# Ledger of designs, part 62: peptides against a protein of PDB entry 2Q3Z

Target 1, 272 residues: chain A of PDB entry 2Q3Z
Amino acid sequence: YVLTQQGFIYQGSAKFIKNIPWNFGQFEDGILDICLILLDVNPKFLKNAGRDCSRRSSPVYVGRVVSGMVNCNDDQGVLLGRWDNNYGDGVSPMSWIGSVDILRRWKNHGCQRVKYGQCWVFAAVACTVLRCLGIPTRVVTNYNSAHDQNSNLLIEYFRNEFGEIQGDKSEMIWNFHCWVESWMTRPDLQPGYEGWQALDPTPQEKSEGTYCCGPVPVRAIKEGDLSTKYDAPFVFAEVNADVVDWIQQDDGSVHKSINRSLIVGLKISTKS
Target 2, 254 residues: chain A of PDB entry 2Q3Z as posed
Amino acid sequence: YVLTQQGFIYQGSAKFIKNIPWNFGQFQDGILDICLILLDVNPKFLKNAGRDCSRRSSPVYVGRVGSGMVNCNDDQGVLLGRWDNNYGDGVSPMSWIGSVDILRRWKNHGCQRVKYGQCWVFAAVACTVLRCLGIPTRVVTNYNSAHDSNLLIEYFRNSEMIWNFHCWVESWMTRPDLQPGYEGWQALDPTPQEKSEGTYCCGPVPVRAIKEGDLSTKYDAPFVFAEVNADVVDWIQKSINRSLIVGLKISTKS

## One batch from the design tools (peptide; made by RFdiffusion4, then SolubleMPNN)

Design b2_p13_8_s1 (from b2_p13_8, 5 letters changed)
Fold by OpenDDE base, seed 4:
Parts: C-alpha cells; structure tokens; sequence
Structure b2_p13_8_s1 (fold): chain B 272 residues (1-272), chain A 13 residues (1-13)
C-alpha cells in the first residue's frame, strides 16, 4: 500500500465491473517534491505556516489536507472535476493512465488546476500523494454509490404518477464512486478506531467549509457510529443510504415508497 | 468511452 506503484482501479457498474491499470508512480522522479509543494500551497499553510508544518506529522491532518488539495475547489488544488462529457479544453478524465502526469502538469503550470478529473482520478492522485507521504493508502470503488446532499442518509427521488423522475435530480446515485482508504491511528478519537480511514477527494460536499472528506474510520461506518470525525454521515450514506420515492398523484397527494430494488453500496477495496 | 465515466445510475451507455 506504500511500495506498489502499479495497480488497478475498478470502474463500470455493479453488474458490469471493469478495471483499468493505473500508474500511481509515487516513487518516480520529482513526485515527492510535488507532494510537498501541494502541502506548501494549502490554505492552512498560507494562513499559518508554522502551525501547518507542526501538524504534518499527523496522518489525520495530512490526510484531510490532501483530500482538500487534490481537488481545486476552494484552493490551488490539483484537479478540476467535470462530468458533462465536454472536455475539449483539457484532458478527458478517461484519458489518464496514471497520477504522475497529472501531478507534473499541475506543478509545471504553476499549480494551476488540471482539467479534468472524475472520482477515480481524484482518488488515484490522492492515493499517490498519500503514499508519497508515507501513509498506506488504497483506492476504493463503491458501486451504486449515493451522494447525499442534505445529510439525511437518504436518496430521495420525486416521481410523477407514472413513476417518472421529476425535479432537479439533485440527489443521486453514481454507477460507481472512488475514494481512498488510508491506514492510520486516530489519537483524536476514542480507542479502537485505528486502521483504515476513508478519505474522499472528489468535491461532492463541503466539510467545515472546504471540499474535503474524512478521514473517518471505516470501522465507524461499518458500526454506524456517525458521530466520529470526519464526515461519517456522508461516507455512511455513500455505502448505505436508503432510497425513497415520493410519488405525486394527480390529486396532489404524495405517496412515500421505499425503493428496495436499488441497493446502495458495493464496495471493493483494492489490493494494489 | 461513456462506459468508463462516472454517471448517475440508469444512464444509458
């Protein structure tokens, strides 16, 4: 989880699992230096360099910083996400084959955001950075991954009398979503939460004002302890949200139905 | 290749 530079990332759908090879390249020339630059341009460093540097011995702190800095939201982060299939002014997310080129492009262009990424690209870059910094990290793929936007642990669809989805479709389920899990102790939590921690660098929701997510103990998610730092409800929802259909009738009445046909969450942890 | 994109479930590929 630190030494392997080549791996696979799982994509596709729950019914049609696919994978691509990925070069994490954490030991390639200059990559560690780029990771250090990433830390040196983070908002916390810019605000108080001494405080930021003093906390870099904490994988909890560093993990959270990296989660935020891999995306370019709110800072000089690495990647700009895009999902609308319009990538002509950059590189298609599907074109990347490794983290090295992305990181080098970012650094070589004065820490300008690289266009473009989607979840696995964010996750893979985060994995590279965290590994460079000595934090054991793996990419995780979750099929039928929920994006809960209102922190109620539900994905809610509004439907007409014919069952057709209405509205802005703000809440949704991804065919797949990728994030990372990093191994660390959690001295900031009660005993027993050491081990794999989920971190999500894809800019989905803000955490304490920044597009970042985690670290949160995988154990806490599994056990349903949603009070643990950081972002336990969101990560929990990704893998275990319930789906609710609100069906509008012609008379104005609304029927609530639990959608049992759409099961959120099928997580695959990589061994690479 | 849309089949490798992150998409809402049910999106035709």
Amino acid sequence: as target 1 above (272 residues)
Amino acid sequence: DLSLQQLPVGTPV
Scores: peptide ipSAE 0.420, ipTM 0.897, DockQ to the pose 0.559
Fold by OpenDDE base, seed 3:
Structure b2_p13_8_s1 (fold): chain B 272 residues (1-272), chain A 13 residues (1-13)
Amino acid sequence: as target 1 above (272 residues)
Amino acid sequence: DLSLQQLPVGTPV
């Protein structure tokens, strides 16, 4: 989880699982230096360098910083996400074959955001960075992954009397979503939450004002302990959200219906 | 390969 430079990332759908080879390249020349630059341009460092540096011995702290800095939202982070199939002014997310080129491009262009990434690209870059920093990390894929936007552990669709979805589909389910799990102790939590921690660098929701997510103990998610920092409800929802249809009738009444055809969550962890 | 894109469930590829 630290030494392996080449691996596979799982993509596709629950019914049609695919994978691509990925070069994480954490030991390639200059990559560690770029990871250190990433730390040195993070908002916490810019605000108080001494405090930031003093906390870099904590994988909890570093993991949270990295999850925020892999995306360019709110900072000089690495990647800009795009999902509309309009990639002509950059690199298609599907074109990347490794993290090294992305990180080098970012650094070589003065820490300007690289266009473009999607979930696996964010996750893979985060995996590279965390491994560079000595944190055992793996990419995970969750099929039928929910994006809960209102923290109610539900994916809600509003429908008319004909079953047609109304309004903007703010909440959604991805065919797949990737994030990372990092191995660390959690001295900031009660005993028993050491081990794999989920971190999500894809800019989906803000945590404490920044597009970052985690670390949260995988065990906490599995056991349903949503009180654990960080972002347990969001990560829990990614793998466990229920889908609800709100059906509006002509008389203005609204009927709640559980959508059992959309099953959230099928997580695959990398064994490399 | 559009089938490798992250897409909302049910999106044609």
Scores: peptide ipSAE 0.427, ipTM 0.898, DockQ to the pose 0.559
Fold by OpenDDE base, seed 2:
Structure b2_p13_8_s1 (fold): chain B 272 residues (1-272), chain A 13 residues (1-13)
Amino acid sequence: as target 1 above (272 residues)
Amino acid sequence: DLSLQQLPVGTPV
């Protein structure tokens, strides 16, 4: 999880699982230096360099910083996400074969955001950076991954009397979503939460004002301890949310229906 | 190739 530079990332759907090879390249020339630049341009460093540097010995702190800095939201982060199939003014997310080119482009263009990424690209770059910094990290894929926007652990769809989705469909389920898990102790938590910690660098929801997510103990998610920092409810919902349909009737009444056809969550942890 | 993209469930590919 630190030494492996080549790996696979799972994609596709729950019914049609696919994978791609990925070059993490954490030991390639200049990559560690780029990771250090990433730390030196993070908002916390710019605000108080001494405080930021004093906390870089904490994988919890560093993991959270990296989660925020891999996306360009709120800062001089690495990647700009795009999902609308309009990639002509950049690089298609599907064209990347490794983290090295992305990181080099970011650095070589004065830490300008690289266009474009999607979840696996964000996760893979985060994995590279964390490995460079000595934190054991793996990419995780979750099929039928929920994006809960209002922290109620539900994916809610509004439908007309014909069952057609109404509104902008802001809450949704991804065919797949990728994030990372990093191995670390959690001295900031009660005993027993050492081990794999989920971190999600894809900009989905803000955590404490920044588009970042985690670290949260995988154990906490498994056990349903939603009080555990950071962002346990959001990560829990990614893998466990229930789906509810709100069906408006002709008379203006609303019927609540549990959608049993949409099953959230099928997590695959990679071995490399 | 839409089949390689992260997409909302139910999106035609």
Scores: peptide ipSAE 0.419, ipTM 0.897, DockQ to the pose 0.547
Fold by OpenDDE base, seed 1:
Structure b2_p13_8_s1 (fold): chain B 272 residues (1-272), chain A 13 residues (1-13)
Amino acid sequence: as target 1 above (272 residues)
Amino acid sequence: DLSLQQLPVGTPV
């Protein structure tokens, strides 16, 4: 999980699982230096370098910083996400074959955001960076992955009396979503939450004002302990959300219906 | 290749 430089990332759908080879390249020339630059341009370092540096011995702290810095939403981060199939002014997310080119482009262009990424690109770059920094990390794919926007552990669709979805889907389910899991102790939590921690660098929801996510113990998600920092409800919902249809009637009444045809969550953890 | 994109469930590929 630290030594492997090449691996596979799972994509597609639950019914049609695909994978691509990926070069993480954490030991390639200059990559560690780029990872250090990433740390040195993070908002916490810019605010108080001494405090930031003193906390870099904590994989919890570093993991959270990296999850925020892999995306460019709030900072001088690495990647700009795009999902609308309009990639002509950059590189298609599907064109990347490894993290090395992305990181080198970012650094060589003065830490300017790289266009473009989707979930597996964000996850793969985060995996590279975390491995460079000595944190055992793997890319995880979750099929039928939910994006809960209001922290109620539900994916909610509004429907008319005929069952037709009304308006834009704010909350949604991805065919697949990728994030990373990193191995670390959690001295900031009660005993028993050491092990794999979920981190999500794809900008989906803000955590404490920044587009970052985790680390949260995989155990906490499995056991439904949503009080554990960081971002347990959001990560829990990615793999466990229920789908609810709010059926609106002409008289203004609303009927709540559980949608059993949409099953959230099928997580695959990689071995490399 | 649209089939490799992250898409909402139910999107034809």
Scores: peptide ipSAE 0.420, ipTM 0.896, DockQ to the pose 0.549

Design b2_p13_8_s2 (from b2_p13_8, 5 letters changed)
Fold by OpenDDE base, seed 5:
Structure b2_p13_8_s2 (fold): chain B 272 residues (1-272), chain A 13 residues (1-13)
Amino acid sequence: as target 1 above (272 residues)
Amino acid sequence: DPSLQQVPVGTPV
């Protein structure tokens, strides 16, 4: 989880699982230096370098910083996400074969955001960075991954009496979503939450004002302890959200569809 | 492979 530089990332769908080889390359020339640059351009460092540096011994702190800095939202982060299949002014997310080229491009262009990434690209880069910094990390793929935008642990669809979806479809489920899990102690929590911690670098929701997510103990998610920092409800919803399909009648009545809902969550953890 | 991109699943039937 620290030493392996080559691995696989799982993609596709729950029914058709696929994978791609990925070069994490955490020990390739200059990559550690780039990871340190990433830390040195983070908003917390720019605000107070001494305080930021004093906290870099904490994998909890560093993990949270990295989750925010792998995306370019809010900061001089690494990757710009794009999902509309229009990648002509950059590199298609599907074209990447490793983290090294992405990180080198970022650094070589003055820490300008690299175009483009999707979830597995964000996760893979985060994995590389965290491994570089000595934090055991693995990429995780979750099929039928929910994105809860209103923090109610539900993915809700609204239909009219004709079955037509209403609204902007803000609530959604990804065919797959990738994030990382990092091994660390949690001295900031009660005993028992050491171990794998979920971190999500894909910009989905803001956490404390920044597009970052975690770390949150995998145990907390498993046990349903949603009070555990950071971002337990959001991560919980990614793997456990209930899907509700509402039918709205003209008279204002609302009924749940009797149809079987999509099943959220099928998590695969990598071994490399 | 464009088939491997991350996309929303269809809404429940």
Scores: peptide ipSAE 0.407, ipTM 0.866, DockQ to the pose 0.455
Fold by OpenDDE base, seed 2:
Structure b2_p13_8_s2 (fold): chain B 272 residues (1-272), chain A 13 residues (1-13)
Amino acid sequence: as target 1 above (272 residues)
Amino acid sequence: DPSLQQVPVGTPV
């Protein structure tokens, strides 16, 4: 999880699982230096360099910083996400074969955001950076991954009597989603939460005002301890959200139906 | 491969 420079990332759908090879390249020339630049341009460093540097000995702190800095939201982060098939002014997310080129492009263009990434690209870059910094890290894929936008652990769809979806369709489930898990102790938590911690660098929801997510103990998610920092409810929902259909009748009545035709969550942890 | 793009699943039936 630190020494492996090449691996596979799982993609596709729950019914049609695919994978791509990926070069993490954490030991390639100049990559560690780029990771240090990433730390030195983070908002916390810019606000108080001494405090930020003093906290870099904490994998919890560093993991959270990296989660925020891999995306370019809110800061001089690495990647701009895009999902609308309009990639002509950059590089298609599907074209990347490794983290090294992305990180080098970012640095070589004065820490200008690289266009474009999707979940596995964000996760893979985060994995590279964390490994460079000595934190054991792996990419994980979750199929039928929920994006809970209102913190209720539900994916809600609104329909009329004809079955037509209403509203802006903000609530969604990804065919797949990738994030990382990093191994660390959690001295900031109650005993027993050491081990794998989920971190999600894809800009989905803000955590404490920044597009970042985690670290949260995988154990906490498994046990349903939603009080555990950071972002346990969101990560829990990614793998466990219930799908609810709200049906509005012509008379104005609203009915709820739990839709079990689609089951949220099928997580695959990688070994490389 | 465009088939590997991350996309929303269809609204559940």
Scores: peptide ipSAE 0.388, ipTM 0.857, DockQ to the pose 0.467
Fold by OpenDDE base, seed 1:
Structure b2_p13_8_s2 (fold): chain B 272 residues (1-272), chain A 13 residues (1-13)
Amino acid sequence: as target 1 above (272 residues)
Amino acid sequence: DPSLQQVPVGTPV
């Protein structure tokens, strides 16, 4: 989880699982230096360098910083996400074969955001950075992964009386989504939450004003402890959200229906 | 491989 530089990332769908080889390359020349630059350009360092540096001994703190800095939202982060199949002014997310080229491009262009990433690219870069910083980390893939936007642990679809979805889907389910899990103690929490912590660097929702997510104990998600820092409700919903159809009638009445055909969550953790 | 793209469930691949 720290020493392995080559691995696989799971993609595709629950029914058609695929994978790609990925070069994490955390020990390649210059990569550690780039990771340190990433820390030195984070908003917390720019605000108060002494305070930021004093907290870098905490994997909890560093994990949260890295989660925010792997995406370019709100800061000088590494990657710009794009999902609309229009990648002509950059690199297709599907073209990347490792984290090293991405990180080198970011640094070599004055910490300008790299175009483009999707979930596995964000996760893989975060994995590289965290491993570089000595934090045991793995990429995980969750099939049928929910994106809850209103923190109610539901994916909600609005339908007409004929069952047709109305308007653009705000909340949605990904065919797959990737994030990372990092091994750390949680002295900031009650005993028993040490171990794997979920971190999600894909910009989906803001946490304390920044597009970052976690760390949150995998145990807390499994046990349904949604009060646990950080972002337990969001991560819980990614793997456990129920799907609800709001069926609108012509008379203005609304019927709530549980959609049992859409099952959220099938998480696969990697061994590398 | 376009089939490896992250897409909403129900999107044709």
Scores: peptide ipSAE 0.409, ipTM 0.878, DockQ to the pose 0.543
Fold by OpenDDE base, seed 4:
Structure b2_p13_8_s2 (fold): chain B 272 residues (1-272), chain A 13 residues (1-13)
Amino acid sequence: as target 1 above (272 residues)
Amino acid sequence: DPSLQQVPVGTPV
């Protein structure tokens, strides 16, 4: 989880699992230096360098910083996400084969955001950075991954009487989503939450005002301890959200139906 | 490869 530089990332769908090889390259020339630059341009450093530096011994702190800095939202972060198939002014997310080129591009262009990433790209870059910083990290893929936008642990679809989805479809389930899990102690929590911590660098929801997510103990998610920092409800929903269909009738009546045909969450962790 | 793109469930690849 620290030493391996080559690995696989799982993609596709729950029914059709695919994988791609990925070069994490955490020990390639200059990559550690780039990771240190990433820390030195983070908003917390810019606000108070001494405080930021004093906290870099904490993998909890560093993990959260990296989660935020891998995306370019709200800061000078590494990657700009895009999902609309318009990649002509950058690199298609599907074209990347490793983290090294992304990080080098970012640094070499004055910490300008790299176009473009999607979940596995964000996760892979985060994995590289965290490994560089000595934090054991693996990429995780979750199939049928929910994106809960209103913090109710539900994915809600509005449907007409014919079952057709109505509205803007703001809440959604990804065919797959990737994030990382990092091994760390959690001295900031009650005993027992050491181990794998979920971190999500894909800019999905804001956490304390910044597009970052975690770290949250995987154990907390498994046990349903949603009070555990950071972002337990969101991560829980990614793997456990219930799907609700609100069926609207012409007479204005609404019928609530639990959609049991779609099971949220099928998590696969990588070994390398 | 479009099949590798992250998309909402139900969205054509």
Scores: peptide ipSAE 0.393, ipTM 0.854, DockQ to the pose 0.558

Design b2_p13_8_s3 (from b2_p13_8, 7 letters changed)
Fold by OpenDDE base, seed 1:
Structure b2_p13_8_s3 (fold): chain B 272 residues (1-272), chain A 13 residues (1-13)
Amino acid sequence: as target 1 above (272 residues)
Amino acid sequence: DLSLQQVPVGTPL
């Protein structure tokens, strides 16, 4: 999880699982230096370098910084996400074959955001960076992955009396979503939450004002302990959300219906 | 190729 430089990332759908080879390249020339630059341009370092540096011995702290810095939404981060199939002014997310080219482009262009990424690109870059920093990390794929936007652990669809979805889907289910899991102790939590921690660098929801996510113990998600920092409700919903249809009637009444045809969550953890 | 993209469930390939 630290030594492997090449691996596979799972994509596609639950019914049609695909994978791509990926070069993480954490030991390639200059990559560690780029990871250090990433830390040195993070907002916490810019605000108070001494405080930031003093906390870099904590994989909890570093993991959270990296999850925020892999995306460019709030900072001088690495990747800009795009999902609308309009990639002509950059590189298609599907064109990347490894993290090394992305990180080198970012650094060589003065830490300008690289266009473009989707979930597996964000996850793979985060995996590279965390491995460079000595944190055992793996890419995880979750099929039928939910994006809960209002923290109620539900994916909610509004439907007319005929069952047709109304308006834009704010909350949604991805065919797949990727994030990373990192191995660390959690001295900031009660005993028993050491081990794999979920971190999500894809900008989906803000955590404490920044597009970052985790670390949250995989155990806490499994056991439904949503009080554990960080971002347990969001990560829980990615793999466990229920789907609800709000069926609107002409008389203004609304009927709540559980959608049992949409099953959220099928997580695959990689071995490399 | 939408089969290689992250897309909402139900999106035609």
Scores: peptide ipSAE 0.441, ipTM 0.893, DockQ to the pose 0.539
Fold by OpenDDE base, seed 2:
Structure b2_p13_8_s3 (fold): chain B 272 residues (1-272), chain A 13 residues (1-13)
Amino acid sequence: as target 1 above (272 residues)
Amino acid sequence: DLSLQQVPVGTPL
């Protein structure tokens, strides 16, 4: 999880699982230096360099910083996400074969955001950076991955009496979503939460005002301990959200239909 | 190829 420079990332759908090879390249020339630049341009460093540097010995702190800095939201982060199939003014997310070119482009263009990424690109770059910094990290894929936008652990769809979806359709389920898990102790938590920690660098929801997510103990998610920092409810929902269909009648009445056709979450942890 | 993209699943039928 630190030494492996090449691996596979799982994609596709739950019914049609695919994978791509990926070059993480954490030991390639200049990559560690780029990772250090990433730390030195993070908002916390710019605000208080001494405080930021004093905390870089904590994988919890560093993991959270990296989660925020891999995306360009809120900062001089690495990647701009795009999902609308309009990639002509950049590089298609599907064209990347490794993290090295992305990181080099970011640095060589004065830490300007690289266009474009999707979840696996964000996760893979985060994996590279964390490995460079000595944190054992793996990419994780979750099929039928929920994006809970209102922190209620539900994916809610509103329909009229004819079954037509109403509203902006903001809540959604991805065919797949990727994030990373990093191995670390959690001295900031009660005993027993050491081990794999989920971190999600794809800009989905803000955590404490920044587009970042985690670290949260995988154990906490498994056990349903939603009080555990960071972002346990959000990560829990990614893998366990319930899907609810609301049907609104012409008379204004609303009734719930439990949709059992779609099961949220099928997590695959990579071995390399 | 949309099959390689991260895309929303269809609304539950």
Scores: peptide ipSAE 0.383, ipTM 0.855, DockQ to the pose 0.474; fails the geometry check
Fold by OpenDDE base, seed 3:
Structure b2_p13_8_s3 (fold): chain B 272 residues (1-272), chain A 13 residues (1-13)
Amino acid sequence: as target 1 above (272 residues)
Amino acid sequence: DLSLQQVPVGTPL
């Protein structure tokens, strides 16, 4: 989880699982230096360098910083996400074969955001960075992954009487979503939450004002302990959200219906 | 390979 430079990332759908080879390249020349630059341009460092540096011995702290800095939202982060098939002014997310080129491009262009990434690209870059920093990390894929936007552990669709979805589909289920799990102790939590911690660098929701997510103990998610920092409800929803249809009738009445055809969550962890 | 793109569930390939 630290030494392996080449691996596979799982993609596709729950019914048609695919994978791509990925070069994490954490030991390639200059990559560690780029990871250190990433830390040195993070908002916390810019605000108080001494405090930031004093906390870099904590994988909890570093993991949270990295999850925020892998995306370019709100900072000088690495990647800009795009999902609309309009990639002509950059690199298609599907074109990347490793983290090294992305990180080098970012650094070589003065820490300007690299276009473009999707979930596995964010996750893979985060995995590279965390491994560079000595944190055992793996990419995980969750099929039928929910994005809960209102923190109610539900994916809600509003429908007319004909079952047609109304309004903007703010909440959604991805065919797949990737994030990372990092191994660390959690001295900031009650005993028993050491081990794999979920971190999500894809800019989905803000945590404490920044597009970052985690670390949250995988155990806490499995056990349903949503009180654990960080972002347990969001990560829990990614793998466990229920889907609800709100069906509006002509008379203005609204009927709540549980959608049992959309099953959220099928997590696969890499064993490399 | 567009089939590997992250998309909402139900999106056509």
Scores: peptide ipSAE 0.443, ipTM 0.894, DockQ to the pose 0.542
Fold by OpenDDE base, seed 5:
Structure b2_p13_8_s3 (fold): chain B 272 residues (1-272), chain A 13 residues (1-13)
Amino acid sequence: as target 1 above (272 residues)
Amino acid sequence: DLSLQQVPVGTPL
């Protein structure tokens, strides 16, 4: 989880699992230096360098910083996400074969955001950075991954009497989503939450004002302890959200569809 | 190939 530089990232769908080879390259020349630059341009460092540096011994702190800095939202982060198939002014997310080129491009262009990433690209870069910093990390793929936007642990669809989806359609389920899990102790929590911690660098929801997510103990998610720092409800929903399909009649009455809802969550953890 | 991209699965039937 620290030493392996090559691996696979799982993509596709729950029914048709695919994978791509990925070069994490955490030990390639200059990559560690780039990871240190990433830390030195983070908003917390810019605000108070001494305080930020004093906390870099904490994998909890560093993990949270990295999850925020891998995306370019809110900061000088690494990657700009794009999902609309219009990648002509950058690199298609599907074209990347490793983290090294992305990190080098970011650094070589004055820490300007690299175009473009999707979930597995964000996750893979985060994995590289965390491994560089000595934190055991793996990429995780979750099929039928929910994005809960209103923190109700539901993915809700509204239909009219004709079965047509209404509203902004903001709530969604991804065919797959990738994030990372990092191994660390959690001295900030009650005993028993050491081990794998979920971190999500894809900019989905803000956590404490920044597009970052985690670390949250995988155990807490498994046991349904949604009070656990950080972002337990959101991560829980990614793998466990209930899908509700509402039918609204002309009279304003609302009924749950009797149709079988999509099943959220099928998590696959990599071995390296 | 949509299997190589992260895309919404759509809405429940």
Scores: peptide ipSAE 0.382, ipTM 0.855, DockQ to the pose 0.485; fails the geometry check

